# Peptides against a protein of PDB entry 5EIB: the designs that were tried, part 236

Target 1, 366 residues: chain A of PDB entry 5EIB
Amino acid sequence: VDLEPGTMDSVRSGPFGQIFRPDNFVFGQSGAGNNWAKGHYTEGAELVDSVLDVVRKESESCDCLQGFQLTHSLGGGTGSGMGTLLISKIREEYPDRIMNTFSVMPSPKVSDTVVEPYNATLSVHQLVENTDETYCIDNEALYDICFRTLKLTTPTYGDLNHLVSATMSGVTTCLRFPGQLNADLRKLAVNMVPFPRLHFFMPGFAPLTSRGSQQYRALTVPELTQQMFDSKNMMAACDPRHGRYLTVAAIFRGRMSMKEVDEQMLNVQNKNSSYFVEWIPNNVKTAVCDIPPRGLKMSATFIGNSTAIQELFKRISEQFTAMFRRKAFLHWYTGEGMDEMEFTEAESNMNDLVSEYQQYQDATAD
Target 2, 366 residues: chain A of PDB entry 5EIB as posed
Amino acid sequence: VDLEPGTMDSVRSGPFGQIFRPDNFVFGQSGAGNNWAKGHYTEGAELVDSVLDVVRKESESCDCLQGFQLTHSLGGGTGSGMGTLLISKIREEYPDRIMNTFSVMPSPKVSDTVVEPYNATLSVHQLVENTDETYSIDNEALYDICFRTLKLTTPTYGDLNHLVSATMSGVTTCLRFPGQLNADLRKLAVNMVPFPRLHFFMPGFAPLTSRGSQQYRALTVPELTQQMFDSKNMMAACDPRHGRYLTVAAIFRGRMSMKEVDEQMLNVQNKNSSYFVEWIPNNVKTAVCDIPPRGLKMSATFIGNSTAIQELFKRISEQFTAMFRRKAFLHWYTGEGMDEMEFTEAESNMNDLVSEYQQYQDATAD

## One batch from the design tools (peptide; made by RFdiffusion4, then SolubleMPNN)

Design b2_p23_2_s4 (from b2_p23_2, 12 letters changed)
Fold by OpenDDE base, seed 2:
Structure b2_p23_2_s4 (fold): chain B 366 residues (1-366), chain A 23 residues (1-23)
Amino acid sequence: as target 1 above (366 residues)
Amino acid sequence: MEEERRAKIEARKAEVAAKRAAE
């Protein structure tokens, strides 16, 4: 789905464009112009019914519909505005199904779009209310991984999207292979989301290695375990050491000893015990899939529900507040039918989310 | 306010603990 036709043509012409049904390409003509309000109330609202018709058709064809997965950017108008409209409409029609998102968070380091803080804040407000699971994929963290870890001098969107695709492949492993932990979206939500509003995940993938160092790197369970818990390996720009993990899932792929995995996972938990809440029992889950990802002997994917994720929301909130206090570009949104109150409500809800994370961070066992 | 906040936290902790014990 896109409000611009050119994006759909790029997907169709791509190496995997033929895997999608032609009728499942729904697109507009005008685009959203990086405006959330155009995506949510005007251009996107005109297109949403045609998207819902496709969603219904595909849902009816499922033998067992678990839920929905949306991949979108929160910085752009289509992904943020229309994406959240679509989430809302799907939630209304399918209230008992899991809503899962891969939400790409904007960063000033990666994009020059000045209104991204508005689009992100307005989107986070919708995600808090209408999603069950949200993987926070932060462009700032992706850029930093590309630059610092992968040793890319000038990271591109292609480099960032490679990390996104690896992560998405990793976190969906349990859904794609039988007999795994978190074999369905609902089971993942049960394991990962102790409190309904606190459903924002910090993903990570290992191994991440520079092209020049790949040939010299051993792929071992200890090294994968160490890397996936490293703050520098998180795909959300927050330091887990500044918060506490509510829940963690680790998904190992490849031929390895389950015993060695369990030993290393126990060791990393013990070493980092201060960074876990003590009042959630069995809050670390581990899965092993014998099937490695393409081109690797083994990998590990990390999913963290950490109170440190508040750092990401605080960054967005600070940027939002700096713009909103000046009423900068506000007329672009109000001209599409938005009220200034919707901005204040979205800011408030995101600040409440931050406060909730902090509350659970500070909570001790009696 | 602080007492109400604490009570709410403890109630939520208990709910989470009960949920995880039932898994």
Scores: peptide ipSAE 0.000, ipTM 0.290, DockQ to the pose 0.013
Fold by OpenDDE base, seed 4:
Structure b2_p23_2_s4 (fold): chain B 366 residues (1-366), chain A 23 residues (1-23)
Amino acid sequence: as target 1 above (366 residues)
Amino acid sequence: MEEERRAKIEARKAEVAAKRAAE
């Protein structure tokens, strides 16, 4: 789905365009112009019914519908505005189904779109209320990984999308292969989300290796385990050492010893015990899938529900506040039917979420 | 306030729909 036709043509003409049904390409003509309000109330609102018709048709064809997965950007107008409208409408129609998102967080390092903080804040407000699970894929972190770890001097969208694809493939491993931990979206929510509003995940992937060093790197379970918990391998620009893990899932892929995985996972938990909450028992889950990702012998994917995710929301909030106090570009949103109060409500709810994370970070068992 | 907001949104939707029908 897109409000611009050119994106759909690119997907259709791409290497995998034929795997999608032609009738499942729903697109607009006018775009959202990087405006959340156009995506949510005007341009997107005109297209949403056509999308819902396709969603219904595909849902009716499912023998056992678990839920929905949305991939969207929070910086643009379509992914942010129309994406959150679609989430709301799907949740109204399917209230008993899991809503899962891969939400790409904006960064000034990646895009010069000045209104991204508005689009992101307005989106996060909707995601807090209308999703069960949200993977925070942060363009700040992706850029930093590309630049620092992968040693790419000028990261491209292709380079960022490669990391996104690796992450999405990793976190969905348990859904795609039988007999794994978190084999369905509901079990994932039960294991990862102890509090309904605190459903924002910090994903991580290992190995992350520059092209020049790939040939020299031994992939071992200890190395994967160490890298998976490294802040430099997180796809959200947060340091886990500045918070506490509520819950963790680790997904190993490739041929390896379960015993060695369990030993290394225990060792990393013990070494990092100060960065876990003590009042949630058995809050680390591990899965091993014998099938490696394409091009690797083994990998590890991390899913963290950490209070450190507040660093991401604080960054967006600071950028939002700096613009909103000046009423910068507000007329673009109000001209689409929005009220200025919607900005204040969204900012307030995101700040409340930050406060909730901080409360649980500071909570002791005593 | 919410009713007035909804009315503005619906009016804007109608305006956009009318423009598209005229294109």
Scores: peptide ipSAE 0.050, ipTM 0.659, DockQ to the pose 0.118
Fold by OpenDDE base, seed 3:
Structure b2_p23_2_s4 (fold): chain B 366 residues (1-366), chain A 23 residues (1-23)
Amino acid sequence: as target 1 above (366 residues)
Amino acid sequence: MEEERRAKIEARKAEVAAKRAAE
């Protein structure tokens, strides 16, 4: 789905364009112009019914509908505005189904779009209320991984999207292969989300290796385990050491010893015990799939529900506040039918979310 | 096209206002 036609042609002509049904390409003509309100209230609102018709059709064709998965950017008007409109409408129609998102967080290091903090804040407000699971994929973290870890001198959106794709493939492994831990979206939510509003995850992927070092790197369970818990491998721009993990899932792929995985997972938990809450028992879950990803002998994917994710929301809130105090660009949003109070409501809800994470970070076992 | 867009915007503003008045 897009508000621009040219993106659909790029997907259709791409290496995987044929896996999508032609009738499932829903697109507008005018775009959102990086405006959440255009995506949510005007241009997106005109297209949403056509998308919902496709969603209904595909849902009816499912033998067992678990829920929905959205991939979107929170910086742009289509992904943020129309994406959150679509989430809201799907939640209204399917209240008992899981809503999962891969939400790409904007960063000034990657994009010059001045209104991204508005689009992100307005989107987070919707995600808090209408999603069950949100993977926070931060463009800042992706850029830093590309530059520092992958040794890419000038990271491109293609390089960032490669990390996103690897992460998405990793976190969905348990959903795609039978008999795994978190084999469905609901089980994942039960294991990962102890508090309904605190459903924002930091993902990570291992191995991350520079092209120059690939030939020299042995892939071992200890190295994968170490790397996926490294703060530098987090796909969200927060330091896990500044918070506490509420829950963690680790998904290993490839031919490896389950015993070795369990030993290494125990070792990493013990080494990082200060970064876990003590009052949630068995808060680390491990899965092993014997099928490696394409081109790798083994991999590990990390999913963390950490109170450190508040650093991401604080960054967005600070940027939002700096613009909103000046009433900068508000007329672009209000001109599309949005009320100024919706900005204040969104800011408030995001600040409440930050406060909730901090509360659970400071909580001790009674 | 621009008149139709304006009409849709005004209709949406009215819908949002009505929803908020009902809350």
Scores: peptide ipSAE 0.138, ipTM 0.779, DockQ to the pose 0.437
Fold by OpenDDE base, seed 5:
Structure b2_p23_2_s4 (fold): chain B 366 residues (1-366), chain A 23 residues (1-23)
Amino acid sequence: as target 1 above (366 residues)
Amino acid sequence: MEEERRAKIEARKAEVAAKRAAE
């Protein structure tokens, strides 16, 4: 789905364009112009019914509908505005289904779009209320991984999208292969989300290796385990050491010893025990899938529900506040039918979310 | 086209205002 036709043409002409049904390409003509309000109230509102018709058709074709997965950018007007409109409409029609998102967080290191803090804040407000699970994929973290870890001097959107795809493949492993931990979206929610509003995940992937170092790197369970818990491997620009893990899932892929995995996972938990909440017992889950990812002997994917995710929201909030106090570009949003109070409500709800994470970070077992 | 777009925007503004007044 896009509000611009050119994006759909690029997908159709791409190497995987044929895997999608032609009728499932829904697109507008005018775009959102990086404006959440265009995506949510005007251009996106005109297109949303056509998307819902496709969603209904595909849902009816499912033998067992678990829920929905949306991939979107929170910086752009289509992904942010129309994406959150679509989430709301799907939630209204399918209240008993899981809403899962892969939400790409904007960064000034990657995009020059000045209004991204507005789009992100307005989106987070919707995601707090209308999603059950949100993977926070932060363009800042992706850029830093590309630059520092992968040794790419000039990271491209292609490089970032490669990391996104690897992460998405990793976190969906249990959904795609039978007999795994978190084999369905609901079980994932039960295991990962102890509090309904605290459903924002910090994903991570291992191995992340520069092309120049690939030949010298062993792929071992200890190394994968260590890298998954390294802040430098997190796909969200948060340091887990500044917070506490509420819950963790680790998904190993490839031929490896379950015993070795369990030993290494125990060791890393013990080593990092101060970074876990003590009042949630058995909050680390591990899965092993014998099927390696394409091109690797083994991998590990990390899903963390950490109170450190508040660093991401604080960053967005600070940028939002600095712009909103100046009333910068507000007329672009209000001109599309948005009320200025929606900015204040969204800011407030995001700040409340930050406060909730902090509360649970500071909570001790009585 | 522009007049129709303006009419849609104004209708949406009215809808949003009405929804907020009801919350």
Scores: peptide ipSAE 0.120, ipTM 0.765, DockQ to the pose 0.506

Design b2_p23_3_s1 (from b2_p23_3, 14 letters changed)
Fold by OpenDDE base, seed 1:
Structure b2_p23_3_s1 (fold): chain B 366 residues (1-366), chain A 23 residues (1-23)
Amino acid sequence: as target 1 above (366 residues)
Amino acid sequence: GAAFSSFPRTSTSGIRIDIYDKP
């Protein structure tokens, strides 16, 4: 789905364009112009019914509908505005189904779009209320991984998207292959979300190796386990050491010993025990899938529900506040029918979310 | 297998919706 036809044409002409049904391509004509309000109230609102018709049709073809996964950017007008509109509308129609998102967080290091803090803040407000699980993929973290870890001098969007795709493949492994610990979206939500509003996850992937080092590294369970918990391998631009994990899931892929995985997972938890809340018992879940990812012998994917994710929201909030106090570009949003109150409500809800994470970070076992 | 399409080359545009059926 896009408000810009050119994006859909690029997907259709791409290596995987043939795997999608032609009727499942829904596109607008005018784009959102990086404006959340255009995506949510005007151009996106005109297209939303056409998307919902496709969603209904595909949902009716399911034997047992679990839920939905939306992948979008929070910096752009389409991904942010129309994406959150779709989430709201799907939630209204399917209130008993899981809403999962992969939400790409904007970064000044990667994008020159000046209004990204507005689009992100307005989107987070919707995601807090209308999603069950949100994987936070931070463009800043992806850029830093590409530059520092992968040793790419000039990271491209292709390089960033490769990391996103690897992570998405990892976290959805349990949903795609039967007999796993988190075999369905609801079970994942129950395991990962102890508090309904605190459903924002920090994903990570291992191995992350530079092209020059790949040939010399042995992929081992200990190395994967260590890399998976390394702050430098997190796909969200927050340091887990500045917070506490509420819950963790680790998904291993490839032929490996379950015993070795359990031993290494116990070892890494013990080494990082100060970074877990002590009042949530058995808050680390491990799954192993015998099917490796393409081109790797083994991998590990990390899902962390950490109070450190407040650093990401604080960054967005600071940028938002700096623009909103100046009323910078506000007329672009109000001109699409938005009220200034919606900005203040979104800012307030995001600050409340930050405060809630901080409360649980500081909580002790009674 | 849900082929993870790469995100659109544009960092700011595009929405993908995946629907999960029970395996």
Scores: peptide ipSAE 0.415, ipTM 0.726, DockQ to the pose 0.245
Fold by OpenDDE base, seed 4:
Structure b2_p23_3_s1 (fold): chain B 366 residues (1-366), chain A 23 residues (1-23)
Amino acid sequence: as target 1 above (366 residues)
Amino acid sequence: GAAFSSFPRTSTSGIRIDIYDKP
């Protein structure tokens, strides 16, 4: 789905365009112009019914609908505004189904779009209420991985998208291969989300290797396990050492010993015990899939529900507050039928979420 | 198997919806 037709044409003409049914391409004529309110109340609202008709048709073709996964950017007006509108409308129609998202967080390092903090804050407000599981993919973290770890002098959107791709493939491994941990979306939510509002995940991927070092790296289970828990391998720009893990899932892919995986997972938990909450028993889950990702012998994908995710929300909130206090660009949003009160409500709810994460970070077993 | 066909462009515009059926 896109409000811009040119993006859809690029997907159709791409190497994977044939995988999609032609009828499942919904596009508008007018983009949201990086405005959440255009995506949510005007241009996006005009297109939403056409998208819902496709969603209904595909849902009716399912033998047993589990839920939905939406992938969107929170910086742009379409991904943020129309994306959250779609989430709300799908939730209203399918209240008993799981809503999963891959939400790409904006970064000043990647985009010069001035209104990204507004779009992100307004989106997070909707995601807190209307999603069951949200994978936070931070463009800042992706940029830093490309620049520092992959040694790319000028990271491209193609380079960032490759990391997103690897991460998405990793976290969905359990949903795609039978007999794995978290074999369905609901079981994933039960294992990963101890409190309904605290459903924002920090994904991570290993190995992250520069093109020049790929030839010499023997990937081992100990190295994968260590890298998977490294803050430099996180796809959210948060340091897990500044918070505590509520829950963790680790997904290993490739031919490896389950015994070795369990031993290394126990070792990494023991070494990092101060970074876990002590009051949630059995909060680390491990899965092994014998099928490696394309081009790798083995990989590890990390899903962390960490109180350190508040660093991401604080960064967005600080940027939002600095802009909103000046009433900068508000007329672009209010002119599309949005109330200024919605900005204040969204800011408040995001600050409440930060406070909730901090409360559980500071909680001790009595 | 849900073919993850299009990666979301980190572009500001594209939304992808995947529907999961129970196997």
Scores: peptide ipSAE 0.408, ipTM 0.720, DockQ to the pose 0.224
Fold by OpenDDE base, seed 2:
Structure b2_p23_3_s1 (fold): chain B 366 residues (1-366), chain A 23 residues (1-23)
Amino acid sequence: as target 1 above (366 residues)
Amino acid sequence: GAAFSSFPRTSTSGIRIDIYDKP
């Protein structure tokens, strides 16, 4: 789905364009101009019914619909505005189904789009209310991984997209291969989300490899486990050492000993026990899939529900507040039918979310 | 079959929706 036709042509002509049904391409003509309000109330609202018709048709073809996964950027008007509109509309029609998202967080290090803090804050407000699970893919963290870990002097969108792709492939492993711990979206939500509003995850991946690196170092299970819990491998721009894990899932891929995985996962938990909440028993889940990723002998994907995710929301909130106090570009949103109260409500809800994470970080077992 | 559609490009535009059927 896009409000710009040129993006759909790029997907169709791409290496994977043939895997999509032609009828499942829905596109507009006018674009959102990086404005959440255009995506949510005007240009996106004109296209939403056509998207919902496709969603209904594909949902009716399912024998047992689990739920939906939406992948979008929170910096752009289409991904942020129309993406959250679609989430709300799908949630209204399918209230008993899981809504999962891969939400790409904007960063000043990657984009100069001045209104990204508005689009992100307005989107987070919708995601808090209308999603069951949100993977936070932070462009700042991806940039930092490319620069510091992959030693790329000038990270490209292709490099960032490679990391996103590897992570998405990792976290969806359990959904694609039967017999896994998190074999369905609802079971993942039950394992990962102890409190309904606290459903924002920090993903991580090991090994971190550049798209051009042919030298796939064969990692061991201990090396994968250690890298997976390293703060430098997190694809959200927060340090897990500044918070506490509420829940963790680890997804290993490749031929390995389940016993060795369990031993290494126990060792890393014991070594990092201060970074876990004590009042959630059995809060670490491990899955092993015998099928390795393409080009790798083995990998590990990390999913963390950490109170440290508040650092990401604080960064967005600070940027939002600095713009909103000046009413910078606010007329672009109000001119599309938004009220200034919607900005204040979105800011308040995100600040409440930060406060909730902090409360559970500071909570002790009675 | 779950249309594992193409990985999102980190573009400021584009939305991907995947629908999960139970295996």
Scores: peptide ipSAE 0.411, ipTM 0.723, DockQ to the pose 0.233
Fold by OpenDDE base, seed 3:
Structure b2_p23_3_s1 (fold): chain B 366 residues (1-366), chain A 23 residues (1-23)
Amino acid sequence: as target 1 above (366 residues)
Amino acid sequence: GAAFSSFPRTSTSGIRIDIYDKP
C-alpha cells in the first residue's frame, strides 16, 4: 500500500513483486508529503477502505486467521499516518486477532524530513494502544551496523532494507514452521509481553558479517549466541546494558545441536544476569528451526523486550519537544484536521511509556 | 504461506500488510 503510485511500480518490478497478487496492490494518487495528518485524516483516509476490502478478502481466505503484521516507517507520512490508521481500523474489525508491526524509527543520521519527530510521536501513541507486538527497527542502528560491522563506507537504503528483511525472516521463522516455539502470534505475545503496553522489541540478527570477511567466518552456535546479545547487533538504537530484559526470544536456524544451543543460551544468560529482571521466571525462550536461511548455514534472530528501549522513545520525545515548543510546522498538521491536543496527548502517552519502562527497570522482587 | 515482505526500497513510503493463517 502506498499513497504514491510510483513506489508501487518499483515493488511490482522488484524481485519480490511476483509474490504479491496484483489485486493486493492498493495505491493513491496523492502522497502524504511526509505529513502524518495527511496519512491519517485526509489522503490516507480516502484510501483506507480500499485497503480494508483487500484485507477482508485475504482474511476470509484464511482457514484460521491468527493476525496481521504491518511493516511501515514512522518517519514518512504514509507509513506513519496511514499505517497507524490501518492498524486502528484492522483492530476495530478484528479485535481478537494479533496486531504485529515492524516499525522503522526515524533517525537524524538518516533523515529525509524535518517533521519525523512529529510523525514518530503521533505513531507511537497509536502503536501503544493498537498493537500487541512492535519490532522497533531504528535507521540509526541499521546505519551503524552497515558502517561499523558490515564495513560499508556509504550505506544505502538497500543495505538497511537487507538487514530488516533478514530480521523479519528470522522473527517470522516460528510462524512459518509448525511445532516451533512461538508457532503462533498469540504465543509469541504471551511469551514476550508481560505487560500489555510494554510490547516494543529490539530485534537483532546474527551473523552480521562484512562481505569480505564472510568466507573466513566460522558460523558456530557460540558465536551466534554471543552476537545476538551484543549491543552492536541490535536493530534498535538503544544499549541493552542501560536497561533490563523483561523477556527474550532467540530463534536459531540451521542444522545444530539443541543441546549446544541450550548450553550457550544458559551461558549467555548467566554472563548477562544483571541485564535481566529477576522477577520474571523463564523469561528467555529459545527456538531452533532445522531449515537455514538462504545463503547461510545457520543464523540466529534475537527478540528483546528491554527497558532500554526507553532510550529510543526519549530520543524521539526530546526532538518532538524541541519542535513542538516552537510550534514548528504545526499548521501542516492542523490544516489537515488535527487538533493541537493530539500532539500533547501523544507526547504524554510516550512519556508515560518511558516512565513505565523505568518503573519496571527499577522494580525488585518483593 | 506468509510471503516475506521486503520493505519497500523507499524508507519513507509504503505499507505492507501480511496476514497470518495458522499452519
Scores: peptide ipSAE 0.400, ipTM 0.721, DockQ to the pose 0.228; fails the geometry check

